# Designs tried in a protein design run: peptides against a protein of PDB entry 4Z5W. Part 234

Target 1, 305 residues: chain A of PDB entry 4Z5W
Amino acid sequence: IPDVFLELNKLWYFSAQSNLFNGEMPRSLSNSRSISLLSLRNNTLSGQIYLNCSAMTNLTSLDLASNSFSGSIPSNLPNCLRLKTINFAKIKFIAQIPESFKNFQSLTSLSFSNSSIQNISSALEILQHCQNLKTLVLTLNFQKEELPSVPSLQFKNLKVLIIASCQLRGTVPQWLSNSPSLQLLDLSWNQLSGTIPPWLGSLNSLFYLDLSNNTFIGEIPHSLTSLQSLVSKENAVEEPSPDFPFFKKKNTNAGGLQYNQPSSFPPMIDLSYNSLNGSIWPEFGDLRQLHVLNLKNNNLSGNIP

## One batch from the design tools (peptide; made by RFdiffusion4, then SolubleMPNN)

Design b2_p30_1_s3 (from b2_p30_1, 19 letters changed)
Fold by OpenDDE base, seed 1:
Order: C-alpha cells, then structure tokens, then sequence
Structure b2_p30_1_s3 (fold): chain B 305 residues (1-305), chain A 30 residues (1-30)
C-alpha cells in the first residue's frame, strides 16, 4: 500500500480487503486524522501493528484480520477514543490481552479468533471492564486451558459470545447468567463437562445456542423448551452488528459459510456430540421460532416426540 | 395449519437425530 494518505485529508472509509497487499502498513495511514473505517483484512501485511491513536481521532472500526502481522497486541488501542470494532482474527500474536484493555470503554465488538491468545482467565478478567462490549469472539485460542467459573465475572451488555474450538476444560460458567442480553452463545468444540445448567433457559434473548462437541452429561434442561426468543417473534432485537463477518467452519482448515450479521444466523439449539441422556422433551415443539434443533450423537432414549 | 406445523416440528426433530455423522461447525471471524 503506498504511503500517500497524508494528502487524503477527507478519506472517511478505506477498504482494501481481500487484495494482495504486502509489507508494512503505511505510516500515513496509521496517522490519518480523517479515517473512520479501516479494513485491510485478508492481505499479506506484516510487521508490528501500530496506530497513532492521538492522530487517528475519527477511527471507529478496524479490521486487520487474516494478515501476517507480528509482535504484540497494540496496548495503546484504548486511546483511540472512538474505536468500537476490532477484528484481529488470524493474526499470530502469541500473547495475552493487554491490561490497558480494562480502559477500553469505546469497544463494542472484539475478535481475536485464531490469534494465538493465551490465558483465558486474564482475558476475561480484563475484558469484563469494557462496559460497552457486546460482541466477543475468542475462538481457536487458549488451547487446553480451563474456562474460568469465577462468579464475579460480569459482562452486562454482552450479546454475542463465541469461544469455540479451544479444547477448554471446565463447566458452563455461572457468570454467563450475569449477561441477560445474551443472544448468541457458542462454546462448541471444547472439552467442557458437567451438566447443562437450567439457568440457560432464563436467557430470554438467547436464540442461538451451540454446545456441540463437548463432554456434557445428564439430561437436557427442560428450561431450554421455554427460551422466550424461540417461543415468540417479538423478541428478535435487531441490534447493531459488528463491522466484520462471521463464518461457520466445519473444521480449522475449511472455508466457512459467511454470515454478515449475527441476526442472520438461524435460531438454533445444538447439543450434538455430547453424552447427554434421558428423553427429548416434547415441549421443544413450543419453540415456534426454532429452525435447527441438533441432538444427534448423544445417549438420548425414549420416544421421539 | 397447526397440524402442518406439528408435522414440520416432528420432521425437524427426527432429522436432528438421524442425518449427520460429522460434528456441526463452530463460529469464527476469519
């Protein structure tokens, strides 16, 4: 990318996604006062990520995903006072979340999917201080760590939580009950154990639940048959989506099906590939908005309703 | 009709149990 952005004093939006750009990010771009939306995803950009937050006063969205950046996560990003959305997916950091992110009050959507992030306990402890955080994606990190169950963890405004394919141990954490606005939960492809907690059925906005490919035991909580978002149409809150797409991947190496917004996901309960027992509740029939119910590859018995 | 919805639900339930030998996919942003 040429270093010509100093002259582009009216540039509000710059998208160069899915090109063949290589080398470092231009210094003039990292110092642009006019840019609000910056997307450089799916390139071959390299070097250290540096943004001059004192200059980039209009920056609201940053997508650098799927680049060859190296080094540390930029600890100064919280100084970008208007920065709401960050996509750092598929950047190999090999790092923990910076402590400075406790002060990241502008942050609404964050993805570190497949970014070699370490220490999930520290990450969640830090990110709970982001009062405006609505979307958090941490898929393909924290390899074989334990999902913290500390009841004091609180994500009050969280709507989308995705921590899939981490081989995480532990149970479904009680602190998720402190997120009453949760709409989408994906904890699939982990080593989570214990029972599925009944309080999940109290999350009245939860329309997408993926607990598939874990080691859950016991019966399916009957409370899941009363998920209000799946009973009635009226609770589909169209909320501002993050400025980055989502992908449903069958494995780590395959291309995923693209979804531009979380609201575009079909209403779903996926509990497949566990060790759940007991019967399928007939009251799943009350979930009139449910599009996908996946209970395959469990130890379920009795009649199919 | 309520009967057609019930039939679709039963079909959805039946299909959920039978149709795939592979785990469902997970969500990413890449």
Amino acid sequence: as target 1 above (305 residues)
Amino acid sequence: SSLEEERRRREMLANSIINSSTPSGFLTTE
Scores: peptide ipSAE 0.467, ipTM 0.855, DockQ to the pose 0.781
Fold by OpenDDE base, seed 5:
Structure b2_p30_1_s3 (fold): chain B 305 residues (1-305), chain A 30 residues (1-30)
Amino acid sequence: as target 1 above (305 residues)
Amino acid sequence: SSLEEERRRREMLANSIINSSTPSGFLTTE
């Protein structure tokens, strides 16, 4: 990418995704006063990520996903006072989330999917201070760590939480009960154990629940048959979705099905590939908005309702 | 009866959804 952005004083959007750009991000781009949306996703950019937040006063969205960046997560990003969305997926940081992110009040959407992030406890302890955080994607990180179930963790405005394929141990974290606006939860492809907690059925906005490919035991909570978002068409207020797409991957090596917005996901309960027992509740038939109920590969018994 | 129709609807829903071979997958942003 040429270092010509000083001359582009009116540049509001720069999208150069899915190209063959290599080398470092141009210094003039890192100092752009005009740019609001920067997407360099799916290139071969390298070096340290550096943004001059004092200069980049208009930056609202940053997508650097699927690049060959190295080094630390930029600790100064919270100084980008208008920065709302960050996609750092598939950047091999091998790092913890910076402590400075406690001050990241502008942050609304964050993805570190497959970014070699370490220390989930620290990550969640830091990110809970982001009061405007609505979307958090931490898939393919924290290998074999324990998912913290600290009741003091509070993500009050969280709508989308994805922490899949981390080989996480532990249970469904109780602190999620403090996220009443949660719409999408994916904790699939972990090593989570225990019972599925009944309080999940109290998340009235939850329309997408994936707990598949874990080691959950016990009965399916009857409260899941009363998920309000799946009983009635609440007008899902099309809240501003993250500026980055989502992908449903069948495995780590497969291309994913692209979803542009969380609202485009089919209403789903996936509890497949666990060790759940007991009966299938006939009251799942009351979930009139449910498109997918996946209970396969469990120890369920009795009659199929 | 309306109850039998609702039961049949529940049974149809359960059968259609449980038998759907949707492959399990996980969500990413990449």
Scores: peptide ipSAE 0.467, ipTM 0.849, DockQ to the pose 0.488
Fold by OpenDDE base, seed 3:
Structure b2_p30_1_s3 (fold): chain B 305 residues (1-305), chain A 30 residues (1-30)
Amino acid sequence: as target 1 above (305 residues)
Amino acid sequence: SSLEEERRRREMLANSIINSSTPSGFLTTE
C-alpha cells in the first residue's frame, strides 16, 4: 500500500480488503486524523501493528483480520478514545491480552478469533473492565486451557460471546449468569464437562445457544424450554452490530457461511455431540421462534415428542 | 396453517436427531 494518505485529509473510510497488499501498514495511514473506518482484512500485510492513537482521533473501527502481522498486541489501543470495534482474527500474535485493555472503555466489539491468544484467565480478567464490551470473539485460542469459573467475573453488557474450538476444559462458567443481556453464546467444540446449568434458561435475550461438541452429561435443563426470546417475537433488541462479519465454519479448514450481523443467525439451540441423557422435553414445542434444535449424537432416550 | 407449523416442528425435531457424520459448525470472524 503506497504511503500517500497524508494528502487524503478527508478520508473517512478506507477499505482495501481481499487484495494482495504486502509489507507494512503505511505510516501515513497509522497517523491519519480523518479516518474513522479502516479495513485491511485478508491481505498479506506484515510487521508490527502500530497506530498513533494521538493522531487517529476519529478511528472507530479497525479490521486487520487475516494478515501476516507479527509481534505483540498493540498495548496503546485504549488511547484511541473512539475505537469501538477491533477485528484481529487470524493474526498470529502468540501473546496475552495487554493489561492496558482494562482501560479500553470505548471498546464495544472485539475479535481475536484464531489469533494464538494465550491465558484465558488473564484475558477475561482484563476484558471484564471494558464496560461497553458487547461482542467478544475468542474462538480458536487458549488451546486446552481451563475456562475460568470465577464468580467475580462480570460482563454486564455482553450480548455476544463466542469462545468456540479452543479445546477448553471446565464447566459452563457461573459468571455468565451475570450477563442478563446475552443474546448469543457459542462454547462449541471444546472439552467442557459437567451438566448444562439451569440458569441458562433465565437468559431472556438468548436466542442462539451452541454447546455442541463438548462432553456435557446429565439431562437437558427443562428451563431451556422457557427461553423468552424463543417463545415470543417481542424482545428482538436490534442493537448496532459489530463492523465485522461472522462466519459459521464446519471445520478449521473450510470456508464459512458469512453472517453480516448476529441478528441474521437463525434462532438455535445446539446441544449435539455431547453425552446428554434423559428425554427430549415436549415443551421445546413452545419455542415458536426456534428455527434449529439440534440434539443429535447424545444418549437421549424415550419418545420424540 | 397450524398444521404446517406442527409439521415444521415435527420435521425440526426429527432433523434434530438425524445422525450426521460431522458436528455442527462453530462461529468465527475470519
Scores: peptide ipSAE 0.471, ipTM 0.859, DockQ to the pose 0.767
Fold by OpenDDE base, seed 2:
Structure b2_p30_1_s3 (fold): chain B 305 residues (1-305), chain A 30 residues (1-30)
Amino acid sequence: as target 1 above (305 residues)
Amino acid sequence: SSLEEERRRREMLANSIINSSTPSGFLTTE
């Protein structure tokens, strides 16, 4: 990318995604006072990520995903006072979340999907201080770590949580009950165990639940048949719309189906590929808004309602 | 119609038990 952005003093939006750009990010771009939306995703950009937050006062969205950047996560990003959305997916950091992110009050949407992030406990302890955090994606990190169940963790404004394909151990964490606005939960493709907790059915905004491909045991909580968002249309909660797309991948190597917004996901309960037993509750028929119910590959018995 | 909704519910429940050779996918941003 040419280093000409000093002359582009009116540039508000720059999208150069899905190109063949290589080398370092231009210094003039890292110092742009005018830019609000920056997307350089799916290129071959390299070097250290550096943003001059004192200069980049209009920066609201940053998508650098799927690049060859190296080095540390930029600890100064919380100084970008208007920065709301960050996509750092598929950047191999091999790092922990910086402690400075405790002060990241402008942050609303964060993805580190497949970014070699380490220490999930520290990451969640830090990110809980981001009071405006609505979307958190941590898929393909924290390999074989334990999902912390510390009840003091609080993500009060969290609407979308995706921590899939981490080989995480542990149980469905109780601290999720402190997120009453949760709309989408994906904890699939882990090594989570225990029972599915009944309090998940109290998350009245939860329209998408994926617990598939874990080691859950016991019965399906009957409370899932009373998920209010799936019973009635009346609670049209404003969905988070991060500036980055989501992808549903069948495996780590497959291309994903793209979803531009969380609202584009069909209302779903996926509990497939577990060790769940007992009956299928007939009251799943009361979930009039449910599009997909997937209970495949379990130890369920009894009659099909 | 109420009958179409009931049919759709039954089809959804029936489809929930179909054996699949591969787990359902997971969500990413890449």
Scores: peptide ipSAE 0.452, ipTM 0.842, DockQ to the pose 0.787

Design b2_p30_1_s4 (from b2_p30_1, 18 letters changed)
Fold by OpenDDE base, seed 5:
Structure b2_p30_1_s4 (fold): chain B 305 residues (1-305), chain A 30 residues (1-30)
Amino acid sequence: as target 1 above (305 residues)
Amino acid sequence: SEEERKKKFAEMLKNSIIPTSEPPGFLTTE
């Protein structure tokens, strides 16, 4: 990308998504005072990510996903006082979340999907301090780590949590009960064990639950038949969507089905590919808003209601 | 109608347990 952005004093939005840009991010762009939305997603940009947050006072959204950046996660990003959305998906950092992110009060949406992030315990301990964090995507990281079940973890404003395909051990963490506004939970493709906790049914805004491809045992919690968001239409997901799309993938190498907003997901309960037993509750019929129920490849028995 | 709803639910429930060779999907942002 040409280093010509110093003269572009009125550049508010720059999108160069899905091009063939290579090399480092232009220094003039890293120092732009006018840019609010920066997307360089799906290029071949390389080098270290550096943003002059003291200069980039208008930066609100940053999408650098699917680039060949290297080095550390920029620890100074919390100094970008208006920065709300960060997409660093598919950037191979091989790093932990910086401690400085405890101060990232402007942050509303964060994705590190497939970014070789390490230490989930530290990541969650840091990110819980982001009081405005609504969307957190950590898919394809933390390989074979343990999902922390520390009751003190609090994501009060969290609405979308995706930590899929991490081979995580542990149980469904109780600290999720501290997120009453949670709308979408994907913990699929892990090695999570134990029972599915009944308190999941108390998450009144939860319309999308994916616990598929884990090692869960026991019965399906009856409380899932009373998920308020799936009983009544009143919980329309009227949220500002993250500035980045979501993809439902069947594997790490395939293209996914694109969803531009979390509200575009069909209301779903997926408990497939576990070791769940017992009966299917007939009261799933009360979930009038449920579009997808997936209970495949379990040890369920009894009558189909 | 309530009958259509019941039919849709019965179909959804039937489909919920049909074995598939394909693993479930997961969500990403890439």
Scores: peptide ipSAE 0.511, ipTM 0.904, DockQ to the pose 0.803
Fold by OpenDDE base, seed 2:
Structure b2_p30_1_s4 (fold): chain B 305 residues (1-305), chain A 30 residues (1-30)
Amino acid sequence: as target 1 above (305 residues)
Amino acid sequence: SEEERKKKFAEMLKNSIIPTSEPPGFLTTE
């Protein structure tokens, strides 16, 4: 990318995603006072990520995902006082979340999907201080770590939590009961154990639940048949989506389906590929908004209602 | 109708038993 952005003093939006750009991010871009949205996703950019937050006073969205950046996560990002959305997916940091992120009050949406992030306990302890955090994606990190169950963890404004494919151990964490606005939970493709907790059915905004491909045991909580968001349409809060898209891979050989908004996800309960037993509750038939119920590859018995 | 609802639910349950193969975790990039 040419280093010409000093002349572009009215540049509000720059999208150069899914191109063939290589080399370092231009210094003039890292010092742009006018830019609000910056997307360089899916390029071959390299070097260390540096943003002059004292200059970049209008920066609200940053997407650098799928690049060849090296070095540490920029610890100064919390100094970008208007920065709301960060997508650092598929950047191989091999790092922990910086302690400075405790002060990241502008942050609303964060993705480190497949970014070689380490220490999930430290990451969650830091990120709980982000009072405006609504979307958190941590898929393909923290390999074989334990999902912390510390009851003091509080994500009060969290709406989307995705921590899939980490081989995480532990149980469904009780601290999620402190997130009453949770709309989407994906903990699929881990090594989570124990029972599915009944308090999940008290999450009145939860319309998408993926606990598939774990080691859960016991019965399906009957409280899941009373998920209010799946009973009635009245609570569909149209919320601003994160400025980054979601990609759901359906098949290893298929391109990921792009979802521009979490609200575009089909209302779903996926409990497949566990060791759940007991009956299928007939009251799942009361979930009028449910599009997908997946209970396959369990030890369920009795009649199909 | 309530009958259409029951039919749709029964179809959804039938579809819930069909083995689909692959790990869908949401990613935020290609």
Scores: peptide ipSAE 0.232, ipTM 0.690, DockQ to the pose 0.580; fails the geometry check
Fold by OpenDDE base, seed 3:
Structure b2_p30_1_s4 (fold): chain B 305 residues (1-305), chain A 30 residues (1-30)
Amino acid sequence: as target 1 above (305 residues)
Amino acid sequence: SEEERKKKFAEMLKNSIIPTSEPPGFLTTE
């Protein structure tokens, strides 16, 4: 990208998505005082990510996903005092989350999907300090690590948590019960074990639950038949969505179905590809807002209600 | 109607256990 943005004193939004831009990010963009939304998604940009946060006082959204950036995650990002949304998906950092992210109070939406992030324990310990964090996507990281179950972890304002396809070991962590505003949970494509905890049914805002392709055992918790968001429409709190799209992918190499907002996801319970046993609860019929129920490839028995 | 809802639910339940050749998808931002 040519370094011609210095004269653009009114540049509010720049999008150069899905182009063939290569080389480093232009310094004129990295020093822009006016830019609020910057998207360079799906290019061939390279080098170290550097943002002059002291200059970029209006930066609210950053999408650098699907680029060839290298090096560490920029530790100075918390100094971008208005930066709310970050998409760093498919940037191979091979790094841990910086400790400086404890101070990232402006952060509302973060994705590191497929970014070679390491140490999930450290990542969650750091990110729990982001009090405004509502959307967290950590899919395709932390390969074969253990999902921490430390009860002290607290994400009070978390609405969307996606940690799929990490081959994570452990159980559904009890600290998620401290996230009463949780609307979407995807822990699919892991090696999570144990039983599905009954307290998941107490998450009154939870309309999308994906626990598919794990090693869960036991019965389906009856409490899932009482998920309030799936019984009635009355509690649909529309909140500002992240400035980045989501994709439902069946494989890492396949194009995914695009969803522009979490609210665009069909209300779903997916427990497929586990070792669950027992009956299908007839009371799933009370979930009037449920669009997709997937229980296939389990050890369920009895009659279909 | 309540009958149409019950029918739709019964169809959803039937579909919930039908084997598919492809595993479920997961969510990403890429």
Scores: peptide ipSAE 0.494, ipTM 0.905, DockQ to the pose 0.788
Fold by OpenDDE base, seed 4:
Structure b2_p30_1_s4 (fold): chain B 305 residues (1-305), chain A 30 residues (1-30)
Amino acid sequence: as target 1 above (305 residues)
Amino acid sequence: SEEERKKKFAEMLKNSIIPTSEPPGFLTTE
């Protein structure tokens, strides 16, 4: 990308997605005072990620996903006082989340999907301080770590949590009960164990639940038949609108089905590929807004209602 | 109709347990 952006004093939006741009990010972009949305996703950009946050006072959205950047996660990003959305998916950092992210009060949506992030305990401990954080995607990180169950963790404003395909151990963490605005939870493709906790049915905004491909045991909590968002449409919950798309993938190498917004997900309960037993509750019929129910590959018994 | 809803639900329940050859998908941003 040519380093000519200093003269573009009115550049508000720049998107060069899915091109063949290589080399370093232009210094003129890293110092742009006018830019609000920057997307360089799906290129071959390299070098260290550097943003002059003192200059980039209008930056609100940053998508650098699927590039060949190297080095550390830029610890100065919290100094970009208007920066809300960050997509760093598929950047091979091999790092922990910086401690400076405790101060990232502007942050609303963060993805580190497949970014070689380490130490989930530290990551969650840091990110809980982001008071405006609504969307958190940490898929394909933390390989074989334990999902922390520490009750002190608190994500008050969290609406979307995706921590899939990490081979995480542990149980569904009780600290998620402190996220009453949670709309979407994906903990699929882990090694999570224990029972599915009944308090999940108290998450009145939860319309998408994926616990598939884990090691859960016991019965399906009857409280899931009373998920308020799936019973009635009356709770028009304001949805998170991250400036990056989501993809549903069957494996790490396949192309995924693209979803532009969390609202584009069908209302779903997926508990498939576990060791759940007992009956299918007929009261799932009360979930009038439910589009997808997946209970396949479990140890369920009794009559199909 | 309520009858159509019940029929759709019964079909959803039947489909909920039918074995598939493919594992479920997971969500990413890449």
Scores: peptide ipSAE 0.514, ipTM 0.907, DockQ to the pose 0.805

